# Ledger of designs, part 12: peptides against a protein of PDB entry 4AID

Target 1, 242 residues: chain A of PDB entry 4AID
Amino acid sequence: FDIKRKTIEWGGKTLVLETGRIARQADGAVLATMGETVVLATAVFAKSQKPGQDFFPLTVNYQEKTFAAGKIPGGFFKREGRPSEKETLVSRLIDRPIRPLFVKGFKNEVQVVVTVLQHDLENDPDILGMVAASAALCLSGAPFMGPIGAARVGWVDGAYVLNPTLDEMKESKMDLVVAGTADAVMMVESEIQELSEEIVLGGVNFAHQQMQAVIDAIIDLAEHAAKEPFAFEPEDTDAIKA

## One batch from the design tools (peptide; aimed at target 1 A142 H224 A225 F230)

Design b1_p11_8_s4 (made by RFdiffusion4, then SolubleMPNN; from b1_p11_8, 4 letters changed)
Fold by OpenDDE base, seed 4:
Structure b1_p11_8_s4 (fold): chain B 242 residues (1-242), chain A 11 residues (1-11)
Amino acid sequence: as target 1 above (242 residues)
Amino acid sequence: SVDARKIKGSL
């Protein structure tokens, strides 16, 4: 099978994006690794719209599997059926920046599934999941105007830290998650302790700068491995509400 | 805007 891989150094860690090994039945599938944290993102989209579909039916599901539970804090009682609070939050973090990037008028069902396969207890799978989901969508042929990058920014010892470890985050005065395109910030989520707006805005800019290498890595992977773009022309009726 | 479709349409 044709395995394509992109490897970059990112925040002092090796980021690996791989496609072609697993989940080939998906429209796009990316295995992303940072440290020993491993996620699988899959993107699947319907090739037709449902009759009477009025809204864009995007579903994003972030999930941490039981086989990874030995390395995931609290993993012993993952009842199959309800997402954890974390799984719900991360699903929203992935959804928010990608949803606006679909071509206007595209109302085919899209399912993005991010599965945590391994956790190293240092690298949070949420950022890795955002990156993997972006890559999987770019590979899928869906009318997605990505890629997005994502980054977490901490504030440790009076400096910005890209993707702080879970241990460094205990000392961080900021948990800032940013997602964006090459050109624009699409989403900011922040938990901040006693920091100025200037430091936070600087953190957003830092995140957006640092995610460019990830965006470029997704582009390079897509050039080598993406499926043919799905032929989609929006009906003129949705164009008139610009 | 990096049109992921333009990346493929130029190959």
Scores: peptide ipSAE 0.021, ipTM 0.555, DockQ to the pose 0.377
OpenDDE base, seeds 1, 2, 3, 5: peptide ipSAE 0.019, 0.019, 0.019, 0.017; ipTM 0.545, 0.556, 0.616, 0.552; seeds 3, 5 fail the geometry check

## One batch from the design tools (peptide; aimed at target 1 A142)

Design b1_p12_1 (made by RFdiffusion4)
Pose (drawn by RFdiffusion4):
Structure b1_p12_1 (pose): chain A 242 residues (1-242), chain P 12 residues (1-12)
Amino acid sequence: as target 1 above (242 residues)
Amino acid sequence: TTFLEEDMNWHV
């Protein structure tokens, strides 16, 4: 039972989100394509709370398969091993904006894994990885507040540029990744060539505007394909506090 | 070169 939101031509690039064909045993699994870069994002959460668990345990693993680019690993063992700098960075990039959007009071194990299956030498899978992770979370039925969007905004020839490619990045004076909900920007990360607070803040806003089409697309797939929501009431400590 | 990194709940 296969389902796509393949619409969203997004910033001139085709973004497809597919579910129900791959990884049916995960709570949420989405194969996401943008251009010709492909990642599978899976989301599983435990249906129970571990005794005495006192914080929300969430793990995000982002991993690149070298076959995503037609190469065998250079390491002595010719297999992927410990995560690289890029994999751990991208893992925190997804974890940061998601961790706060789980319902306060929820402490079940949650694991989201994103695997890069194909890289098109143009579209960085890192942003795509964020979007696919968000899509799988919505579909899983976990207490995850609305979808997250994300984008990279560059600054080329005096204008904002959405999801610039790797060659466009050579000419950009800004590298800004923003992830947010429909209401709010949740995270920023950037490297900037001494641009003003105004332009930087402008790029953050531009990104938040431009990522709405993605949130819409996730909401659309969730409408067709999400699992039943996991019931979770927080404790009404409201009366005790007053 | 400058760097910016923040977590926020900033409403637009």

Design b1_p12_1_s1 (made by RFdiffusion4, then SolubleMPNN; from b1_p12_1, 6 letters changed)
Fold by OpenDDE base, seed 2:
Structure b1_p12_1_s1 (fold): chain B 242 residues (1-242), chain A 12 residues (1-12)
Amino acid sequence: as target 1 above (242 residues)
Amino acid sequence: MDFLEQEMNLKV
């Protein structure tokens, strides 16, 4: 059992990224914790392309398991069923920033599964799920040009708040979710209440700055726990012209 | 999909 763990203080909360305890059969697996919210991200990729595969077959599935549902706001004890609206939305929030970071021409099947194991009623598992998925991909050996970081930004009492609690979000004039690399913003999703564009843009910048600590934490974890990179060379036709 | 779900259900 080779367990690697990275712990950082992030927005006044402890973020823990752990690998090597569970889901070892995945290419990458990360248990991520923030407060008492816990998610498991797993990344699995096919070692060959399917004949006639013309698109990149990435599937991202965020799941709120039934055992966690009693601890999730609006969560119900669901037996096997279609994804909820929240599960569908969060799956897309995770998919959007990671999809463009796969090496062009890579058309092997990739499955990212994020499972909420615990919810503390304060920390939304979506941001944690984004971080965990990024980390799991970086550990997997898949040709993924991550990591991504993610952050939620609120606007409370005339200030930016990093990853506001569900209670702080009731007072927030902004729900801004940002994901990005070290160098670039990859995704913005925002709900705003009568805020200037300047405040919103400042929130994106704040998010991007605050996620660097998470990116660095994923890199440090990957340096100690990543699998050997999958030997993938894109065909010359699929080579990114520098 | 099924194999990852089975191991998680056995260890929780």
Scores: peptide ipSAE 0.011, ipTM 0.479, DockQ to the pose 0.018
OpenDDE base, seeds 1, 3, 4, 5: peptide ipSAE 0.006, 0.009, 0.005, 0.007; ipTM 0.387, 0.538, 0.445, 0.404; seeds 1, 5 fail the geometry check

Design b1_p12_1_s2 (made by RFdiffusion4, then SolubleMPNN; from b1_p12_1, 6 letters changed)
Fold by OpenDDE base, seed 3:
Structure b1_p12_1_s2 (fold): chain B 242 residues (1-242), chain A 12 residues (1-12)
Amino acid sequence: as target 1 above (242 residues)
Amino acid sequence: MDFLEAEMNLKV
């Protein structure tokens, strides 16, 4: 097995991105670990467009499997076969920043699946899932102009906290999720309690700065493990304006 | 609880 691994320290925790062990049949597959939380992201894309496809068919599916349910708060009530509210929300959090980064005119089916394999009860798998999905897409050869990074920012005791634990989040006046490229913020989602706009904007900037190490880690992994880019030529839409 | 759904295309 040609296993490639990148390890970084990130927010006082070890982030590990690994490829080549699991889901080798996917176009991209990344096992990501932060603390003892573990996710598997897989990216698969069709090598042709469906006849009559008029929109970009991206599907993102975040799922927390029942074997991890003994470590997932609320996991005991998962009805088989429907995403929870959390799984639906996290699927959107992953979808929003990645969707605009596909090459314009690419309309092949893309499926991203993020599966929580382990939960440590400290590190929320949502941020890790965003990072893993980004990495899996960068490895896939799909015409994806990533990577994205992601970060959660808390506000605890008058300071920004990168990826607060579930316990630190109980004391946080901010739940700020940011995703972006090296050069741009792509998505912000926030729940805020009585904070100034200045503190919130400072949190976005803090998140964007702190995610650079993750972006660099994905790039380094991709340089060593990415598939050859899929040969995609966008249809020259400028030829119809004549 | 103000949800700031800002798609901020902030080019930094």
Scores: peptide ipSAE 0.012, ipTM 0.574, DockQ to the pose 0.742
OpenDDE base, seeds 1, 2, 4, 5: peptide ipSAE 0.005, 0.006, 0.007, 0.007; ipTM 0.444, 0.462, 0.415, 0.401; seeds 4, 5 fail the geometry check

Design b1_p12_1_s3 (made by RFdiffusion4, then SolubleMPNN; from b1_p12_1, 7 letters changed)
Fold by OpenDDE base, seed 3:
Parts: structure tokens; C-alpha cells; sequence
Structure b1_p12_1_s3 (fold): chain B 242 residues (1-242), chain A 12 residues (1-12)
């Protein structure tokens, strides 16, 4: 089994990105671990465009499986077959920063699935899911101009906290989720209680700085484990301006 | 803060 693993320290926690053990039939598959929270991200893309496809058909599905429900707050009330509000929101958090990074004109179907396998009750699987999805896409050979990193920033006792625990978040005056590339912030989502714009902007900058180690870890994993890039030539749309 | 890059464990 050709198992490739990158391990980093990130915000005082061990982040592990692993490929080659699970979901080998996917174009990209990453098992990501932070603390004892574990997610599996899979990326699959069609090798051809559907006839008459006019938009980019990206689907992102974040799901927390029922076998982890003994460790997931509120997991006992999951009706089979519909995403929870959380699963819907996290699917959007993953979708938003990755969608604009696909090569323009690529209209092959892409499916990203993030599955929570384990929850430690400290580390929220949403950030880990964003990181894992980014890594799975970078491994897939899809024309994705990632990686993205992601981070949650809290504000506790007058300081920024990277990826606060669920307990630290109860004391936090900020829930700031940031996703970006090495060079740019792609997405910000925030819930803020009585903080200045300066503190919030400082939180975005802090998140973007702290996600660089994750971006570098995904790049290093991809250099060793990525599939050959899918041969995609964008249709030269400049030929219709003559 | 010293980012200890932990060695990539390549299990063949």
C-alpha cells in the first residue's frame, strides 16, 4: 500500500494528512486528523463534459455519519437521508473558496464528499473538512488552482486563538472562519460580539498567516502523491471576439 | 515559532 502522510503541528494540535489507504477509487482521497477528530475527503471528477453542459457542475457534500453520533453533539436526532443545517452550512463553507479556483471553462462534473469518521468533542470537523477537501482536490489531477487553507479564529481574553476548541468557543467573542490560497483570502464567514473592525481585520490576517503551514503541507503531500494532471485545454474563448 | 516539519512517512 503506497500510503503517503504529512504531519504538522498546527495551533498546538497535530494535523495529519494521509492518502493511499482509503477510497483509492476516487480521483483524490485524504484522511485528515486533528486531535482525535477524523474526516475523509474524496474528490471525483468526470473525464468528459456532458453534452449541453453550460455551467460548472461542482457538488460539495459534507456529512457526519451516524456511527460517529455518540461523539457528535446533537447526532442522535439525524433523520436518515437529509443533511442537517450544520451539514448544509459546512458544505457551503467548503464550496465557496474552492469553486472559483477551478480553471475557467472546465465544466466536467466534480463531486467533493467530506465524511466525519470520528469527533473528539474538542476539534470541530468543519475546518478539518475544508483542509481535507482542498488536499483531495490537489491530489485528484482535476484542474484546481489550489490548495486552499482554512482556519477558525477566536477572540478569548483579548487574544486571537487559532482553531479554538468547542469549549474555548463558548468564551470567544468571535467565530471567524477564513479560507484562502497562499496569496489571497477567498472566503470569510464571521459571527462577532461587540468587537472593533480592527480586531476582525486582524483576525483575518492572523487566519491567513496561520493557514500557510497547512497550504505548504498540502503542496508537499501533492508533490509526492498527486495524480498526473488531467489534460484539459480550455476552449479558446478569444477566438469568438474576432 | 519553530514549525517542526515532521518527516513524510512514506509507507510503500
Amino acid sequence: as target 1 above (242 residues)
Amino acid sequence: MDFLEAEMDLKV
Scores: peptide ipSAE 0.008, ipTM 0.385, DockQ to the pose 0.022
OpenDDE base, seeds 1, 2, 4, 5: peptide ipSAE 0.007, 0.006, 0.006, 0.006; ipTM 0.381, 0.387, 0.459, 0.391

Design b1_p12_1_s4 (made by RFdiffusion4, then SolubleMPNN; from b1_p12_1, 7 letters changed)
Fold by OpenDDE base, seed 1:
Structure b1_p12_1_s4 (fold): chain B 242 residues (1-242), chain A 12 residues (1-12)
Amino acid sequence: as target 1 above (242 residues)
Amino acid sequence: MKFLSAEMNLKV
């Protein structure tokens, strides 16, 4: 197997992005690890548009499957069933920042699947899933203008904390999830307890600064492992408005 | 608790 790996230190934790070992049938596939939390992101896209397709058919599916449930207290054996509230929310957190980064006029079907393989009960797989999905898209050859980075920011003892543990989050006055490109913040989702707007804006800036190392790590991985870009020329629909 | 859900195109 031609295995490519990028490793960085990120928020006092080791982030590993790996491709080429698993899910080789996907257009892009990334195994991402932080602590003992492990996710697999896969990106698959159709090589043609369906006749009469009028919208961009992007589907994002985040799944915390039963194999991670060996450590999750109360993980019922979810038989094939409706996504949990968490799985639905995280699927949306991944969808929101990536959707606008596809080339305008691209209407081929795209499927992003993030599967939690292991959970350490310290590192939430949502941020790791966002990073892995970004990396899988950048490797796929799809006309995606990423990468995105992502970060969670806490506010503990009067300081910003990058990707707080689940235990540190119990003491945090902020749960701030940010996703963005090198140049822009694309998405903010926050839950805040009695903090000033200044602290929140500072948290967004802190998140965007801290995600640059992840963006750079995805770029470095893509330079060594990306597929050839899919040849896509948007139909010049601006020529019909003359 | 305040919730902020925004799609932002903030150039940083």
Scores: peptide ipSAE 0.050, ipTM 0.693, DockQ to the pose 0.907
OpenDDE base, seeds 2, 3, 4, 5: peptide ipSAE 0.046, 0.049, 0.045, 0.049; ipTM 0.676, 0.661, 0.673, 0.694; seed 2 fails the geometry check

Design b1_p12_2 (made by RFdiffusion4)
Pose (drawn by RFdiffusion4):
Order: sequence, then C-alpha cells, then structure tokens
Structure b1_p12_2 (pose): chain A 242 residues (1-242), chain P 12 residues (1-12)
Amino acid sequence: as target 1 above (242 residues)
Amino acid sequence: TLTHLEASGVFH
C-alpha cells in the first residue's frame, strides 16, 4: 500500500516522499528523494516506559553508505565503521530541533535512523535527511508536535538562495541551516563571511518562509498514511503547583 | 573574516 507526496517541486528541485513499500515494520518509514539523492528515514519508539527512566531517551543515527556514491570504502576493512565527522554533525543537526517537540512528560525510547542510499553529487542529503526524519516521525504516531521543515539558505550575488547545490556553495558567502515548525524557527547553524545581523536574520526568515511547502507536504502525507496516534496524557500537576 | 552562529529555541 504505497503512497507518495511527490509534488512539492521545491525551489526548482523535485522532492518525493514515499511510504508503505520500504521498512513496513518501523513505526514510521519514509524514503525521501530530492533531485537524485535518496535517504530512508525510519522512526521507532517503544510502546512502554522503562522503570525509573527520568529523562526522554532519543537517539538519532544518520549514516552514509559509500555505495550511495558508487565507491567502496578506502579503509583496511572495506566496510563502513565508526561515524565520521559529517555523520555525527548531521545526527546532532536532526536531534536538536526534534528533541524539544516531543510532548513534555514523555519518556519512551525513541530512535530515528536516516541512511543515505544515493547521492547525486549536487543535493546535500543533510537537509533531505532532516525532512525525511521529520516525515517518518509524523507517520509513526509518536507524541511529536507537528512536522519540522528545514532548508539551507546561501547568499550568492547579493540574494538569498534556497537549498543551494554543492557547486553553488562555492560561490556563496553564507551557509545557514534552519529547521523549524510552522509557527517557529527551532534551530540555526551557519558559517558566514562577515555579513550583517540584518542579512543573516533575513536568511533565517527566508528559510522559515521557504520551508512551509515542506511542512505542508509532510502534513499531506500524514493525512493519507500516518499510523494511529499514540495516546499520551501528561500529568495535570497544575492544581498541586498553584 | 568569518563568523559562526548557532542558536536554538522557539523564535516567532
């Protein structure tokens, strides 16, 4: 039972989100394509709380398969091993904006895994990785507040540029990744060539505008394909506090 | 000159 939101021609690139064909046993699994870069994002959460668990345990693993680029690993063992700098960075890049959007009071294990299956030498899978992770979370039924969007905004020839490619990045004076909900910007990460607070802040806002089409697209797929929501009421400590 | 910026939270 296969389902896509393949629409979203997004910033001139085709973004497709598919579910129900791959990884049916995960709570949420989305194969996401942007251009010709492909990642599978899976989301599983435990249906129970571990005794005495006192914080919300969430793990995000982002991993690149070298076959995503037609190469065998250079390592002595010719197999992927410990995460690289890029994999751990991208893992925090997904975890940061998600961790706060789980319902306050929820402490079940949650694991989201994003695996890069194909890289098109143009579209960085890191942003795509964020969107696919967000899509799988919505579909899983876990207490995850609305979807997250994300984008990279560059600054080329005096204008904002959405999701610039790797060649466009050579000419950009700004590298800013923003992830947010429909209401709010949740995270920023950037490397900037001494641009003003105004332009930087402008890029953050441009990104938040430009990522709405993605949140819409996730909401659209969730409408057709999400699992039943996991019931979770927080404790009404409201009367005791007052 | 190069600068870096990182922030998180709820920004409306």

Design b1_p12_2_s1 (made by RFdiffusion4, then SolubleMPNN; from b1_p12_2, 9 letters changed)
Fold by OpenDDE base, seed 3:
Structure b1_p12_2_s1 (fold): chain B 242 residues (1-242), chain A 12 residues (1-12)
Amino acid sequence: as target 1 above (242 residues)
Amino acid sequence: SMRRLRWEGFFY
């Protein structure tokens, strides 16, 4: 097994990105760990476009298995078939920043699946899922102009906190999720309690700065483990402007 | 009051 691993210190926690051991049948697969929270991201793309496909068919599915190690079973049996509200929201958080980064004209089916394997009850799997999905796409050979990084920023005791724990988030006046490339912020989602615009903008900048280490880690992993890029020639859309 | 900020775009 050709296992590639990248490990970085990120916000006072160890982030591990691993490929080559699990889900080898996918185009890209990454096992990501932060603390004792573990997620598996898989990326699969069709090698041809369906006849009559008029839009880019990207599907993102984030799943938190009820019996993941460390997760206390809440009293309601999640019916195996319907995403929870959280799973739906996190699937959208992953979808939003990655969708614009596919090469224009690419209309092959792409499926990203993020599965929470373990939850430590401190580190939320959502940010880790965003990072893992980005890494899996970069490894896949799909025409994806990533990586993206992602970060959550809190505001606790008058300071920014990178990826606050679930307990620190109870004291936070900000829940700010940012995703972006090395050069650009792609997505911001926030809930804010009585903070100035200056603090919020500073939080976006802080997030974008802090995610660079993750972007660099994904690039380093991809240099050693990415598949050959899928041969895709976008139709020359400049010919329609004549 | 909770203020929600949602943004999608490119910041350079």
Scores: peptide ipSAE 0.190, ipTM 0.829, DockQ to the pose 0.898
OpenDDE base, seeds 1, 2, 4, 5: peptide ipSAE 0.183, 0.188, 0.162, 0.182; ipTM 0.823, 0.825, 0.816, 0.826

Design b1_p12_2_s2 (made by RFdiffusion4, then SolubleMPNN; from b1_p12_2, 7 letters changed)
Fold by OpenDDE base, seed 5:
Structure b1_p12_2_s2 (fold): chain B 242 residues (1-242), chain A 12 residues (1-12)
Amino acid sequence: as target 1 above (242 residues)
Amino acid sequence: HMMHLRWEGVFY
């Protein structure tokens, strides 16, 4: 197997992005690890548009499978079939920043699946899932103008904390999730306890700065492992209005 | 009081 791996230190933790070992049938597939939390992101896209497709059919599905539940708090055997509230929220959290980065006019079906394989009870798989999804899309050859990075920022003891542990988050006055490109913030989601707007804006800037190392790591992985770009020419939609 | 902030767009 031609396995490509990128390893970086990120917020005092080792982030590993790996491709080529698992899910090789996908257009892109990335195994991402931080601590003992492990996610698999897969990207698959159709090579043609469906007849009558009028919107961009992007589906993002984040899943915390029951086999990881032996290490996940509240891992009661939920009946297979309905996403949890968390799975639904994280699926949207991944969807929001990636959706606008597809080439305008691309209406081929795209499916991003993020599967939590392991959870360490310290590192939340949501941020890791965002990073892995970004990487899988960049490897896929889909007309995706990524990568995105993502970060969680806490506010603990009067300081910003990058990707706080689940225990540190209990003491945090902020749960700030940011996703962006190298040049732009694309999405912010936050829960804040009695903090100033200045601290929150500073947290967004901190997140955007800290995610650059992840963006660079995805680019480096893509340079070594990306598929050839899918040949897509946007139909000149302005030529139909003349 | 918990405040929720949600933003979507491009911020440069």
Scores: peptide ipSAE 0.217, ipTM 0.831, DockQ to the pose 0.943
OpenDDE base, seeds 1, 2, 3, 4: peptide ipSAE 0.215, 0.209, 0.215, 0.205; ipTM 0.826, 0.822, 0.831, 0.821

Design b1_p12_2_s3 (made by RFdiffusion4, then SolubleMPNN; from b1_p12_2, 8 letters changed)
Fold by OpenDDE base, seed 2:
Structure b1_p12_2_s3 (fold): chain B 242 residues (1-242), chain A 12 residues (1-12)
Amino acid sequence: as target 1 above (242 residues)
Amino acid sequence: MMKRLEWEGFFY
């Protein structure tokens, strides 16, 4: 098996991005680990557009499957069924920043699936899932103008904390999730308790700075493991304004 | 009182 792995220290934790061991049938597949939290992201895209496809058919599905239930809080009762509220929210957190980064005019079906394989009860799989999805897309050969990074920022004891543990988050006055590219913030999602706008904006900047190491790690992984880019020529959409 | 902020866009 040609296994490629990138390991970085990120917020005082080891982030591992691995490809080539699992889900080889996908266009891109990344096993991401932080602590003992483990996610599998897979990206699959159609090699042709469906006749009459008028919108970009991107689907993102974050899943905490029943097999991981022994290591997921409350997982013991998860029947295969409708996504939980959390799974729906995290699927959106992944979708929001990646959707605008696909090449304009690309209307081939894209499916991103993030599966939580293990949860350590400290590291939330959502951020890890965002990172893994980004990496899987960058490896896939899909016309995706990523990578994105992601970070959670807490405000604990008057300081920013990168990717606070679930226990540290109980003491945090901020739950700030940021996703972005190297150059841009793409998405902010936050819950804030009595903080100034200055602290929140500083948290966004802190997140964007801290995610650069993840972006660089995805780029390095992609340089060594990405598939050849799918030959896609965007339709010249500027020709419709003449 | 928790305030939620949602933002989407390009911020360069």
Scores: peptide ipSAE 0.177, ipTM 0.820, DockQ to the pose 0.919
OpenDDE base, seeds 1, 3, 4, 5: peptide ipSAE 0.173, 0.174, 0.161, 0.173; ipTM 0.819, 0.821, 0.816, 0.821

Design b1_p12_2_s4 (made by RFdiffusion4, then SolubleMPNN; from b1_p12_2, 8 letters changed)
Fold by OpenDDE base, seed 3:
Structure b1_p12_2_s4 (fold): chain B 242 residues (1-242), chain A 12 residues (1-12)
Amino acid sequence: as target 1 above (242 residues)
Amino acid sequence: MMRKLRWEGVFY
């Protein structure tokens, strides 16, 4: 097994990105760990476009398996087959920032699957899932112009908090999720309680600054473990405007 | 009062 691992300190927690152990049949596969929360992201892409494919067929599926909650007494067996509201929302949080970063004209099917393997009840797997999905795409050889980073920002006791715990979030006046590239913010989703626009904009900037360490960690992992880039030449659509 | 901000775009 050629196992590559990157470890960073991030918001006072250890973030681990690992590839090469699990899901080796995927184009990209990353185990991401923060605290005792563990996610597996897999990226798979078709090597050809379907005839008559008019849109980019990206599917993102985030799933919290009932076995990952093995420390919660009283979880009713969620029957496999219907995404929860949370799983649907997190799938969209992952989709939104990654979709615009695929090379224009790429219409091969892409499937990103994020599976929560373990949950510590402190670290929400959604941000970790965004990071893992970004890393899995960067390793895959797909024409993805990532990485993205992601961060959650809280506002607790008059300060920004990077990736607050589920308990710290109860005292937070802000739930701000940001995703972006090294150079740009791609997505903001926030719920705020009576905060100024200055505090919210400062939270976006704080998130974007704090995610750079994650972006750099994904780049370092990709330099050591990425597959060869898929040979994709976009049809020169500018040659039809002459 | 809960305010939701949703943004999609590129900041430079």
Scores: peptide ipSAE 0.183, ipTM 0.830, DockQ to the pose 0.897
OpenDDE base, seeds 1, 2, 4, 5: peptide ipSAE 0.180, 0.176, 0.159, 0.178; ipTM 0.825, 0.821, 0.817, 0.827

Design b1_p12_3 (made by RFdiffusion4)
Pose (drawn by RFdiffusion4):
Structure b1_p12_3 (pose): chain A 242 residues (1-242), chain P 12 residues (1-12)
Amino acid sequence: as target 1 above (242 residues)
Amino acid sequence: DTVYERAEEAAA
């Protein structure tokens, strides 16, 4: 039972989100393609709370398979091992904006894994990885508040540029990743060539405008394919507090 | 497609 939101031509690149063919046993699994870079994002959460668990346990593992680029690993063991700098960075990049959007009071194990299956030498899977992770979360039925969008905004020839490719990045004076909900920017991360607060802030806003088409697309797929929502009421400590 | 094969492997 196969389902796509393949629409979203997004910033001139084709973005496809597919579910129901791969990884059916996960709560949420989305194979996401942008251009020809492909990642599988899976989301599973425990249907129970561990005794005495006192914070919200969430793990995000982003991993790159070297076969995603037609190569065998250079390591003595010819197999991927410990996460690289890029994998741990991207893992925090997904975790940061998601961790706060789970319903206050929820403390079940939640694991989201994103695996890079194909890399097209142009479209960084890191942003795509964020989007696919957000899509799988929505589909899983966990108490995860609305979808997240994300984009990289560059600054080339005096203009904002959405999701610039790796070659376009050589000519950019800004590297800004933004992830947000429909209402709000949730995170920023950037490296900037001494640009003003105004332009930087402009790129953040441009990104928040440009990522709406993605949130829409996730909401659209969730409308067709999401699992039943997991019932979770927080405790009404409201009267005790007053 | 090779992607689907890889995806199945990754899902496993």

Design b1_p12_3_s1 (made by RFdiffusion4, then SolubleMPNN; from b1_p12_3, 4 letters changed)
Fold by OpenDDE base, seed 3:
Structure b1_p12_3_s1 (fold): chain B 242 residues (1-242), chain A 12 residues (1-12)
Amino acid sequence: as target 1 above (242 residues)
Amino acid sequence: SPVLEAAEEAAA
């Protein structure tokens, strides 16, 4: 197997991004690990547009499989077929920042699937899933203008905490999820308990600064493992109005 | 989002 791996220290934890071992039939596939939490992101895109396709058909599916040897908190036997509230929420958290980064006019079907393979009960798979999805898209050859990074920021004992554990989050006055490119914040989702706007804005800046190492790690992985870019020329829609 | 816009301005 031609396995490519990038490892960084991130927020006092080891982040590993790996490609080439699993899901090689996908356009992009990344196995991401933080602590003992493990996710597989796969990106697949259609090589042609469907006739009459008028919107960009991006589907993001985050899944916490109960067969992961770790007890997923709240993972009673989900009836096959309906995402939980958490899976629906995290699918949206991944969708929101990546959707705008596709080249305008690209209307080929894109499917991103993030599967939790292991959960350590400390590191939430959502942030790791966002990072893995970004990396999988960058490896795929799809016309995606990523990478994105992502971070969760807590406020514990009067300080910002990068990617707080599930236990540290119980003491946090802030649950701030940020996603962005190297240059811009693309998404903020926040639950705040009586904090000033200054602290919240400082948390967004802290997140954006801390995610640069992840962005750089995805770029380095892509330089060594990305597929050839899909030849996509957007139809010059301005030429039809002449 | 006012938080997003302010964050984009503060990250620039």
Scores: peptide ipSAE 0.013, ipTM 0.573, DockQ to the pose 0.017
OpenDDE base, seeds 1, 2, 4, 5: peptide ipSAE 0.012, 0.008, 0.008, 0.005; ipTM 0.570, 0.482, 0.484, 0.504

